# Designs tried in a protein design run: peptides against a protein of PDB entry 5ONS. Part 120

Target 1, 181 residues: chain A of PDB entry 5ONS
Amino acid sequence: MFKKFDEKENVSNCIQLKTSVIKGIKNQLIEQFPGIEPWLNQIMPKKDPVKIVRCHEHIEILTVNGELLFFRQREGPFYPTLRLLHKYPFILPHQQVDKGAIKFVLSGANIMCPGLTSPGAKLYPAAVDTIVAIMAEGKQHALCVGVMKMSAEDIEKVNKGIGIENIHYLNDGLWHMKTYK

## One batch from the design tools (peptide; made by RFdiffusion4, then SolubleMPNN)

Design b2_p23_3_s3 (from b2_p23_3, 9 letters changed)
Fold by OpenDDE base, seed 5:
Structure b2_p23_3_s3 (fold): chain B 181 residues (1-181), chain A 23 residues (1-23)
Amino acid sequence: as target 1 above (181 residues)
Amino acid sequence: DEETEKFEKAMKEAEEVPEPDLS
């Protein structure tokens, strides 16, 4: 989503949200990520304005005090930014790729099944379409946010093709967009 | 190589993130 993204070229505008809209977004976030509920007042304090940065390709980034929290495309589901996920790693279920897959993930490539089933990888139960944090063998922090294109069961069984779609990864255009006020 | 250095730099930034308030 952000492989060719540049803040200077791909941001259209920024709007401040009304209280009612913020409430709706918070409810949606709780629905998508139930474990985030106790933390939302910390992540999005009531006293702080919430903004949406509108970007090309129908991308919207939710921000508070310049911090990039979540993003979505074409009114689809919200994804946490890696920067938020690093603070709150429990927001998403995890999958771990082996060392060999790391360079491909960081190039923006989708994650192939062998990178999730080989020694050094860890494949946890997850349904298709689940948003997941991609962990790297030997690393503590997520390197990618992805979407399961196959269930964990099918990844193990078929072990061929795209297991997880790469949505947001370290050193992509969104990662380099550290703040926006 | 350069890609490895970029990766390690990003991971270092991740390590510097403060832990959430558990109070």
Scores: peptide ipSAE 0.285, ipTM 0.807, DockQ to the pose 0.045
Fold by OpenDDE base, seed 2:
Structure b2_p23_3_s3 (fold): chain B 181 residues (1-181), chain A 23 residues (1-23)
Amino acid sequence: as target 1 above (181 residues)
Amino acid sequence: DEETEKFEKAMKEAEEVPEPDLS
């Protein structure tokens, strides 16, 4: 989503959200990520305005005090930014890729099944369309936010094709967009 | 290589993120 993203070229505008819209978004976030509920007031304090950075390709980024928190495309599901995920690593279920897959993930490539079933990888139960944190073998922090394109069961069984779609990864355009005020 | 260096740099930035108050 952000392989060729640059804030100077791809940001259109920024708007401050109304209270009612913020409430709706918070409810959606809790629905998508039930474990975030206890933390949502810390992530999005009531006293702080919530803004949407509108980008090209129908991308919207939720920000609070300049911090990039979540993003979505075409009113689809919200994804946490890696920066938020690094602060709250538990908001997504994890999958782990082997060391050899790292360079491909960081090039924006989708994660193929063998990279999730090989020695050094760890595949945890997850349904199709689950948003997941992609962990690297031997690393503590997520390198990618992805979406399961196959269930974990099918990844193990079929072990061929795209297991996880790469949505956001370290050193992509969103990562380099550290803050926006 | 350069890609590894960029990766390690990004991971270092991630490590510098303050942990939230989990209490």
Scores: peptide ipSAE 0.363, ipTM 0.850, DockQ to the pose 0.046
Fold by OpenDDE base, seed 3:
Structure b2_p23_3_s3 (fold): chain B 181 residues (1-181), chain A 23 residues (1-23)
Amino acid sequence: as target 1 above (181 residues)
Amino acid sequence: DEETEKFEKAMKEAEEVPEPDLS
């Protein structure tokens, strides 16, 4: 989603959200990520304005005090930014790729099944369409946010094709957009 | 190499983020 993204070229505008809209977004975030509920007031304090940074390709980034928190495309599901996920790693279920897959993930490539079933990888139960944090073998922090294109069970059974779609990864255009005020 | 350095730099930035307030 952010492979060719640049803040100077791809940001269109920024709008401050009304309180009613913020409430709706918070409810949606709790629905998507139930574990975030106790933390949501810390992540999005009531006293702080919430903004949406509108980008090309119908991308929207949710921000508070310049911090990039969540993003979505075409009013689809919200994804946490890696920067938020690093602070709150529990908001997504995890999957782990082997060392050999790291380079490809960081190039923006989708994650193929063998990179999730090989020694050094760890595949945990997850349904298709689940948003997941992609962990690297030997690292504590996520390198990618992805979406399961197959269930964990099918990844193990079929073991070929795209297991997880790469949505956001370290050193992509969103990562380099450290803050926006 | 350059890609490894970029990766390690990003991971270092991830390690430097404050822990959430557990109270």
Scores: peptide ipSAE 0.323, ipTM 0.823, DockQ to the pose 0.044
Fold by OpenDDE base, seed 4:
Structure b2_p23_3_s3 (fold): chain B 181 residues (1-181), chain A 23 residues (1-23)
Amino acid sequence: as target 1 above (181 residues)
Amino acid sequence: DEETEKFEKAMKEAEEVPEPDLS
């Protein structure tokens, strides 16, 4: 999503959200990520304005106090930014890729099944369309946010093709934004 | 290589992020 993204070229505008819209977004976030509910007041304090940075390709980034929290495309599901995920690693279920897959993930490539079933990888139960944090062997912080394109069970059985779609990864255009005020 | 260095730099930046308030 952010492979060719640049803040200077791809940001269109920024809007401050009304209270009712914020409430709706918070409810959606809790529905998508039930584990976030106890933390949502810390992540999005009631006193702080919530903004959406509107970008090209129908990308929207949810921000509070300049911190980039979540993003979506075409009014689809919200994804946490890696920066938020690094602070709250439990927001998403994890999957771990093998060492050999790291360089491909960081190039924006989708994650193939063998990279999730090989030695050094760890595959945890997850259904299709689950948003997941992609972990690297030996690292404590996610290198990528992805979406399961196959269930964990099918990844193990089929072990061929795209297991996880790469949505956001370290050193992509979103990562380099850092903040937006 | 350069890509590895960028990766390690990003990971170090991630490690410096404070933990959430667990109280």
Scores: peptide ipSAE 0.385, ipTM 0.860, DockQ to the pose 0.045

Design b2_p23_3_s4 (from b2_p23_3, 10 letters changed)
Fold by OpenDDE base, seed 3:
Structure b2_p23_3_s4 (fold): chain B 181 residues (1-181), chain A 23 residues (1-23)
Amino acid sequence: as target 1 above (181 residues)
Amino acid sequence: DEESKKFEEAMKKAEEVPEPDLS
């Protein structure tokens, strides 16, 4: 999603959200990520304005005090940014790729099944279309936010093709954006 | 196939970008 993204070229505008809209978004975030509910007031304090940064390709980034928190495309599901996920790693279920897959993930490549079934990888139960945090063997922080294109069960059985779609990864255009005020 | 080409291009790009500290 952000492989060729640049803040200067791909940001269209930024709008401040109304209180009612913010409430709706918070409810949606809790629905998507139930574990975030106790933390949401810390992440999005009531006193702080919430903004949407509108980007090309119908991408929207939710921000508070310049911090990039969540993003979505075409009003689809929200994804946490890696920066938020590093602070709150429990927001997403995890999958772990082997050491050899790291460089490919960091290039924006989709994650192939063998990278999830090999020694050093850890595949946890997850349904297709689940948004997941991609961990790496020997690393503490998530390197990618992805979407399961196959169930964990099917990844193990079939063990070929795209297991997880790469949505957002370290050093992509969103990562380099850092903040937006 | 297109996926293989994208993979190879991604590999080349990955070699040019330092891996961030994930610790």
Scores: peptide ipSAE 0.017, ipTM 0.475, DockQ to the pose 0.167
Fold by OpenDDE base, seed 2:
Structure b2_p23_3_s4 (fold): chain B 181 residues (1-181), chain A 23 residues (1-23)
Amino acid sequence: as target 1 above (181 residues)
Amino acid sequence: DEESKKFEEAMKKAEEVPEPDLS
């Protein structure tokens, strides 16, 4: 989603959200990520305005005090930014790739099934379309936010094709967009 | 390799982000 993203070229505008819209978004976030509920007032304090940075390709980024928190495309599901995920790693269920997969993930490549079943990888139960944090063997912080394109069970069984779609990865255009005010 | 270096640099920057107290 952000492989060729540049803030200067791909940001269209920024709008401040109305209270009612913020409430709706918060409810959606809790629905998508139930574990975030106790932390949502810390992540999105009531006193702070919530903004949407509108980007090309129908991408919207939720920001509070310039911090990039969540993003979505075409009013689809919200994804946490890696920066938020690094602070709150429990927002997403995890999957782990081996060391050899790192370079491919950082190139924006989708994660193939063998990279999730190999020694050093850890595959946890997850259904199709689950948004997941991609961890790397021996690393503490997530390197990617992805979406399960196969269930964990099918990844193990079939062990061929795209297991996880790469949505947002370390050092992509969104990562380099550190803040926006 | 270059990608590994970039990853390590990015990880170093990520480590500078304060973690919430979960205790």
Scores: peptide ipSAE 0.032, ipTM 0.601, DockQ to the pose 0.047
Fold by OpenDDE base, seed 1:
Formats: C-alpha cells, structure tokens, sequence
Structure b2_p23_3_s4 (fold): chain B 181 residues (1-181), chain A 23 residues (1-23)
C-alpha cells in the first residue's frame, strides 16, 4: 500500500474529527482489536483531538498529537501502523517468517507459504482476511503488517503461493512519514 | 526501560538506511 508513498506527493489534507465520529471509530477499533480496549484511552486520550490525514488512493491515516496510529483504505478495516504496533505488540495476532524471508518482506513482497512453514518460521492459527503482525526469527519487533490470504491450515497443507499479503512494512513510505501535525 | 531505549535507537538508525539490515 505504501511502497511508492511519499508524504509530499500523496497527502491531500488533514481534518479534525467530531466527537461522535471519534466514538464510532473507537468502537470499530475495539471490535477489530478486542485487546486494545484497556489501552485505547492511553492511545487516544479524551482530551486530545483526533485527526484524519487524507491521502491519495482513498487512504486515511488516523492521528493523535501527530502520531500515526491507524490507517485504512476506502473505509475498509483499520490497520495499526508499525510504530503503534511496536508500542502495543499484542494488538494483532502474530505470524513469524524465517530469517531468509526478511529481505523480501522489507522490499514489499508478499509472503509466500514456504517462508511461513520453514525452520525458523512460526505459523499460528488464523483465518483468511485476518490482519496480522509479521515477526521474524530472532527479532522482537514486527517488520510488517499483513493480511492472511490463506488460512494457517491451508498454508501448511498447500505450502505454495501467497500466504500473506504485505500491506505495510518497515521503511516503507508510511514508516518514513513518522509524524504529521 | 533500557531495552525500550535501545530499540528506539536501533529504529532511528534503521530509518537512515534505504533497506534496514535485520538479517
């Protein structure tokens, strides 16, 4: 989603959200990520305005105090930014790729099944379309936010083709945006 | 937390490289 993204070229505008809209977004976030509920008041304090940075290709980035928290496209599901996920790693279920897959993930490539079934990888139960944090062998922090294109069960059985779609990865255009005020 | 500080420093260094070497 952000392989060719640049803040100067791809950001259109920024709007401050109404309280009612913020409440709706918070409810959606809790529905998508139940584990975030106890932390949501810390992530999005009531006293702080919530903004949406509108980008090209119908991308929206949710921000508080300039911190990029979540993003979505075409009013689809919210994805956490890697920066938020590094602070709250439990927001997403995890999948782990082997050490050899790291360079491909960081190039924006989709994650192939063998990279999830090989020694050094760890595949956890997850349904198709589940948003997941991509971990790597020997690393403590997520390198990518992805979407399951096959169930974990099917990845093990088929072990061929795209297992997880790469949505947002370390050092992509969104990562380099850092903050927005 | 010292580990958190080390991570932040590592991430800052990674931001300076076109492709972070996490291998």
Amino acid sequence: as target 1 above (181 residues)
Amino acid sequence: DEESKKFEEAMKKAEEVPEPDLS
Scores: peptide ipSAE 0.031, ipTM 0.527, DockQ to the pose 0.033
Fold by OpenDDE base, seed 5:
Structure b2_p23_3_s4 (fold): chain B 181 residues (1-181), chain A 23 residues (1-23)
Amino acid sequence: as target 1 above (181 residues)
Amino acid sequence: DEESKKFEEAMKKAEEVPEPDLS
């Protein structure tokens, strides 16, 4: 989603949200990520304005005090930014790729099944379309946010093709967009 | 943050190491 993203070229505008809209978004975030509920007031303090940065290709980034928290495309599900996920790693279920897959993930490539089934990888139960944090063997922070294109069961069984779609990865255009006020 | 910066640097170094294409 952000492989060719540049803040100066791909941001259209920024709007401040009304209180009622913020409430709706918070409810949606809790629905998508139930574990975030106790932390949501810390992540999005009531006193702080919430903004949406509108980007090309119908991408929207939710921000508080310039911090990029979540993003979505075409009013689809929200994804946490890697920067938020590093602070709150429990927001998403995890999958772990082996060391050999790291460089490809960091190039924006989709995660292939062998990278999830090989020694050093850890594949956890997850259904198709689940948003997941991609961890790496020997690393403590997520290197990617992805979407399951196959169930964990099918990844193990078929062990060929795209297991997880790469949505947002370390050093992509969104990662380099550190703040927006 | 500082931890993310350290991770970024570490991961960049890892990216430079040739790895087999797992497909």
Scores: peptide ipSAE 0.035, ipTM 0.543, DockQ to the pose 0.042

Design b2_p23_4_s1 (from b2_p23_4, 10 letters changed)
Fold by OpenDDE base, seed 1:
Structure b2_p23_4_s1 (fold): chain B 181 residues (1-181), chain A 23 residues (1-23)
Amino acid sequence: as target 1 above (181 residues)
Amino acid sequence: MEEEKEKEEEELLEKFEKFEEES
C-alpha cells in the first residue's frame, strides 16, 4: 500500500474530526481490536483532537497529536501503523517469519507460505482476512502489518503461494512520514 | 541486476538490525 508512497506527493489534505465521528471510530477500533479497549484513552486522549490525513488512492490516516495511529483504504478496516504497534504489540495477533524471509518482507513482498512453515517461523491459528503483525525470528519488533490470504491451517497444508499480503512494512512510505500535524 | 537486488535487500536487513539494537 505504501511502497511508492511519499508524504509530499500523496497527501491531499487533513481534517479534524467531530466528537461524534471520533466516538464511532473508537467503537470500530474496539470491535476490530478488542485488546485495545483498556488503552484507547491513552492512545486517543479525550482532550486531544483527532485528525484524518487524506491521501491518494482513498487512503486515510488517523492521527492524534501528530502521531500516525491507524490507516484504512476505501472505507475498509483500520490497520495499526507499525509505530503504534511497536508501542502496543498486543493489538494484533502475531505471525513469525523465518530469518530468510525478512529481507523479502522489508522489500514489500508478500509473505510466501514456506516463510511461515519453515524452521524459525511460527504460525499461529488465524482465519483468512485477519490483520496480523509480522514478527521475525530472533527479533523483538514487528516488521510488517499484513493480512492473511490463507488460513493458518491452509498455509500449513498447502505450503505454497501467498500466505500473507504485505500491507505496511518497516521503512516504507508510511513509516518515513513519522509524524503529521 | 539480481546481485544489485540482493545487495539492496541486505542493506534493508542491516537497517532493521540497527533499528532493533537502537530500540
Scores: peptide ipSAE 0.437, ipTM 0.857, DockQ to the pose 0.953
Fold by OpenDDE base, seed 2:
Structure b2_p23_4_s1 (fold): chain B 181 residues (1-181), chain A 23 residues (1-23)
Amino acid sequence: as target 1 above (181 residues)
Amino acid sequence: MEEEKEKEEEELLEKFEKFEEES
């Protein structure tokens, strides 16, 4: 989503959200990420304006105090930014790729099934379309936010093709935005 | 082209490792 993304070229505008819209978004976030509920007031304090940075390709980035928190495309599901995920690593279920897959993930490549079933990888139960944090063998921080294209069960059985779609990865265009006020 | 790709991929890995160390 952000492989060729640049803040200067791909940001269209920024809007401050109305209270009713913020409430709806918060409810959606809790529905998508039940574990975030106790932390949501810390992440999105009531006193702080919530903004949407509108980007090309119907990408919207949710921001509070300049921090990029979540993003979505075409009013689809919200994804946490890696920056937020690093602060709250429990927001997403995890999958772990082997060491060899790291460089490909960091190039924006989709995660292939063998990279999730090989020694050094850890595949946890997850349904198709689940948003997941991609961890790496021997590393502490998530390097990617992805979406399961197959269930964990099918990844193990089929073990061929795209297991997880790469949505947002370390050092992509979204990562380099850092903040937006 | 393959060698250049490999070099770029290694640079990405190095950047990640550096990030891990600095975090």
Scores: peptide ipSAE 0.447, ipTM 0.863, DockQ to the pose 0.947
Fold by OpenDDE base, seed 5:
Structure b2_p23_4_s1 (fold): chain B 181 residues (1-181), chain A 23 residues (1-23)
Amino acid sequence: as target 1 above (181 residues)
Amino acid sequence: MEEEKEKEEEELLEKFEKFEEES
């Protein structure tokens, strides 16, 4: 989603949200990420304005005090940014790729099944279309936010093709935005 | 092209390792 993304070229505008819209978004976030509910007032304090940064390709980024929190495309599901995920690692279920897959993930490549079934990888139960944090063998921080294109069961059985779609990765265009006020 | 791509991928890995150390 952000492989060729640049803030200067791909941001269209920024709007401040009304209170009613913010309430609706918070409810959507709790529905999608139930574990975030106790932390939502810390992430999105009631006193602070919430903004949407509108980008090309129908991408929207939710921000508070310039911090990029979540994004979505075409009003689909929300994804946490890696910066938020690093602060709250429990927001997403995890999958772990082997050491050899790291360089490919960091180039924006989709995660192939062998990188999830090999020694050093850890594959956890997950259904198709589940948004997941991609961890790496021997590393502490998530390097990617992805979407399961196959179930964990099918990844293990078929062990061929794209297991997880790479949506947002470390040092992509979204990562380099850092803040937007 | 393949050699250049391999070098770029190695640089990306180094950046990630640096991030891990500084965090």
Scores: peptide ipSAE 0.438, ipTM 0.859, DockQ to the pose 0.961
Fold by OpenDDE base, seed 3:
Structure b2_p23_4_s1 (fold): chain B 181 residues (1-181), chain A 23 residues (1-23)
Amino acid sequence: as target 1 above (181 residues)
Amino acid sequence: MEEEKEKEEEELLEKFEKFEEES
């Protein structure tokens, strides 16, 4: 989603949200990520304005005090940014790729099944379309936010093709945006 | 071109490792 993203070229505008819209978004975030509920007032304090940065390709980034928190495309599900996920790593279920897959993930490549079934990888139960944090063997921080294109069960059984779609990764265009005020 | 790609991928890995150490 952000492989060729540049803030100067791909941001269209920024709008401040009204209170009712913010409440709706917060409810949606809790539905998507139940574990975030106790932390949502810390992440999105009531006193702070919430903004949407609108980008090309129908991408919207939710921001508070310039911090990039969540994003979505075409009014689909919200994804946490890696920067938020690093602060709250429990927001997403995890999957772990082996060491060999790291360089490919960091280039924006989709995660192939063998990178999730090999020694050093850890594959946890997850349904297709689940948004997941991609961890790396021997590393502490998520390097990617992805979407399961196959269930964990099917990844193990088929062990061929795209297991997880790479949506946002460390050092992509969104990562380099850092803040927006 | 393949060697250049490999260099780029290695640099990305190094940046990630540096990030891990500094976090």
Scores: peptide ipSAE 0.441, ipTM 0.857, DockQ to the pose 0.913

Design b2_p23_4_s2 (from b2_p23_4, 10 letters changed)
Fold by OpenDDE base, seed 4:
Structure b2_p23_4_s2 (fold): chain B 181 residues (1-181), chain A 23 residues (1-23)
Amino acid sequence: as target 1 above (181 residues)
Amino acid sequence: MEEEKEKEMEELLEKFEKFEEES
């Protein structure tokens, strides 16, 4: 989603959200990520304005105090940014790729099934379309936010093709954006 | 071309490892 993304070229405008819209978004975030509920007031304090940065390709980035928190495309589900996920790593269920897959993920490649079933990988139960944090063998921080294109069960059985779609990865265009005020 | 791509990918890995060490 952000492989060729550049803040200078791809940001269109920024709007401040009304309280009713913010309330709806917070409810949606709790539904998508139940574990975030105790932390949501810390992440999005009631006194602080919430903004949406509108980008090309129908991408929207949710920001508070300049911090990039979540993003979505075409009003689909919200994804946490890696920067938020690093602060709150429990927001998403995890999957772990093997050591050999790391460099491919960091180039923006989708995650192939063998990178999730091989020694060094850890595949946890997850349904298709689940948003997941991609961990790396021997590393502490998530390197990617992805979406399950197959269930964990099917990844193990088929073990061929794209298991997880790479949505946002370390050092992509969104990562380099850092803040937006 | 293959060597260049591999070099770029290794550099990405090094950047990630550096990030891990600094965090």
Scores: peptide ipSAE 0.512, ipTM 0.897, DockQ to the pose 0.945
Fold by OpenDDE base, seed 1:
Formats: C-alpha cells, sequence, structure tokens
Structure b2_p23_4_s2 (fold): chain B 181 residues (1-181), chain A 23 residues (1-23)
C-alpha cells in the first residue's frame, strides 16, 4: 500500500474529526481489536483532537497529536501503524517469518508460505482476511502489518504461494512519515 | 540486476538489525 508512497506527493489534506465521528471510530477499533479497549483512552485521550490525513488512492490515516495510529483504504478495515504496534504489540495476532524471509518482507514482497512453515518460523491459527503482525525470527519488533490470504491451516497444507499480503512494512512510505500535524 | 536487488535487500536487513539494536 505504501511502497510508492511519499508524504509530499500523496497527502491531499487533513481534517479534524467531530466528537460523534471519533466515538464511532473508537467503537469500530474495539470491534476490530478487542484487546485495545483498556488502552484506547491512552492512545486516543479525550482531551486531544483526532485528525484524519487524507491521501491519494482513498487512503486515510488516523492521527492524534501528530502520531500516526491507524490507516485504512476505501473505508475498509483499520490497520495499526507499525509505530503504534511497536508500542502495543498485542493489538494484532502475530505470525513469525523465518530469518531468510526478512529481507523480502522489508522489500515490500508478499509473504510466501514456506517463509511461514520453515524452521525458525511460527505459524499461529488465523482465518483468511485476518490482519496480523509479522514478527521475525530472533527479533523483537514487528516488521510488517499484513493480511492472511490463506488460513494458517491452508498455509501448512498447501505450503505454496502467497500466505500473507504485505500491507505496511518497516521503512516504507508510511513509516517515513513519522508524524503529521 | 538480480545481484543489485539482493544487495539492496541485504542493506534493508542491516537497517532493521540496527533498528532492533538501538531500540
Amino acid sequence: as target 1 above (181 residues)
Amino acid sequence: MEEEKEKEMEELLEKFEKFEEES
């Protein structure tokens, strides 16, 4: 989503959200990420305005005090940014790629099944379309936010093709935005 | 071209490793 993304070229505008809209978004976030509920007041304090940065290709980034929290495309599901995920790693279910797959993920490549089934990888139960944090063998920080294109069961059985779609990865265009006020 | 891409990916890996160490 952000492989060819540049803040200067791809950001259109920024709007501040009304209280009622913020409430709706918070409810949606809790529905998508139940584990976030106890932390949501810390992530999105009531006293702080919530903004949406509108980008090309119908991408929207949810921000508070310049911190990039979540993003979505075409009013689809929200994804946490890697920066938020690093602070709250439990927001998403995890999948772990083996050491050899790391460099490909960091190039923006989709995650192939063998990178999730080989020694050093850890594949946890997950349904198709589940948003997941991609962890790396021997590393502490998620390097990618992805979407399951196969169930974990099918990844193990088929062990061929794209297992997880790469949506947002470390050092992509979104990562390099850092903050936006 | 493949060699150049491989080198680029290795550089990205090094950047990630540095990020991990500095965090």
Scores: peptide ipSAE 0.511, ipTM 0.898, DockQ to the pose 0.958
Fold by OpenDDE base, seed 5:
Structure b2_p23_4_s2 (fold): chain B 181 residues (1-181), chain A 23 residues (1-23)
Amino acid sequence: as target 1 above (181 residues)
Amino acid sequence: MEEEKEKEMEELLEKFEKFEEES
């Protein structure tokens, strides 16, 4: 999603949201990520304005005090940014790729099944279309936010093709955007 | 192109490792 993303070229505008819209978004976030509810007040304090940064390709980024929190495309599900995920690692279920897969993920490549079934990888139960945090063998921080293109069960059985789609990865265009006020 | 891509990927890996150390 952000492989060829640049703030100067791909941001269209920024709008400040009304209180009613903010409340609706908070409810959507709790529905998608139930575990975030106790933390939502510190992530999105009531006193702070919430903004949407509108980008090309129907991408919207939710921001508070310049921090990029969540993004979505075409009014689909919200994804946490890696910066938010690093602060709250529990927001997403995890999958772990082996050491050899790291460099490919960091280039924006989709995660192939062998990178999830090989020694050093850890594959946890997850259904198709589940948004997941991609962890790496021997590393602490998530390097990617992805979407399951196959169930964990099918990844293990088929062990061929794209297991997880790479949506947002460390050092992509969204990561380098850093803040937006 | 493949060799250049591999070098770029290794550089990205180094950046990630540096990020891990500094965090």
Scores: peptide ipSAE 0.507, ipTM 0.898, DockQ to the pose 0.972
Fold by OpenDDE base, seed 2:
Structure b2_p23_4_s2 (fold): chain B 181 residues (1-181), chain A 23 residues (1-23)
Amino acid sequence: as target 1 above (181 residues)
Amino acid sequence: MEEEKEKEMEELLEKFEKFEEES
């Protein structure tokens, strides 16, 4: 989603959200990520305005105090930014790729099934379309936010093709935005 | 081109490792 994304070229505008819209978004976030509920007031304090940075390709980035928190495309599900995920690693269920897959993920490549079934990988139960944090063998921080294109069960059985779609990865265009006010 | 891509990917890995060390 952000492989060729540049803030200067791909941001259209920024709008401040109304209270009712913010409430709806918060409810959606809790529905998507139930574990975030106790932390949501810390992440999105009531006193702080919530803004959406509108980007090309119907991408919207939710921001508070300049911090890029979540993003979505075409009013689909929200994804946490890696920056937020690093602060709150539990927001997403995890999958771990092997060491060899790291450099490909960091190039924006989708995660292939063998990279999730190898000895250095850890594959946890997850249904298709689940948004997941991609961890790496021997590493601490998530390097990617992805979407399961196959269930964990099918990844193990089929073990070929795209297991997880790469949505947002470390050092992509979204990562390099850092902040936006 | 394959060698260049491989070099690029290795550089990305190095950047990630550096990030891990500094975080």
Scores: peptide ipSAE 0.512, ipTM 0.899, DockQ to the pose 0.958

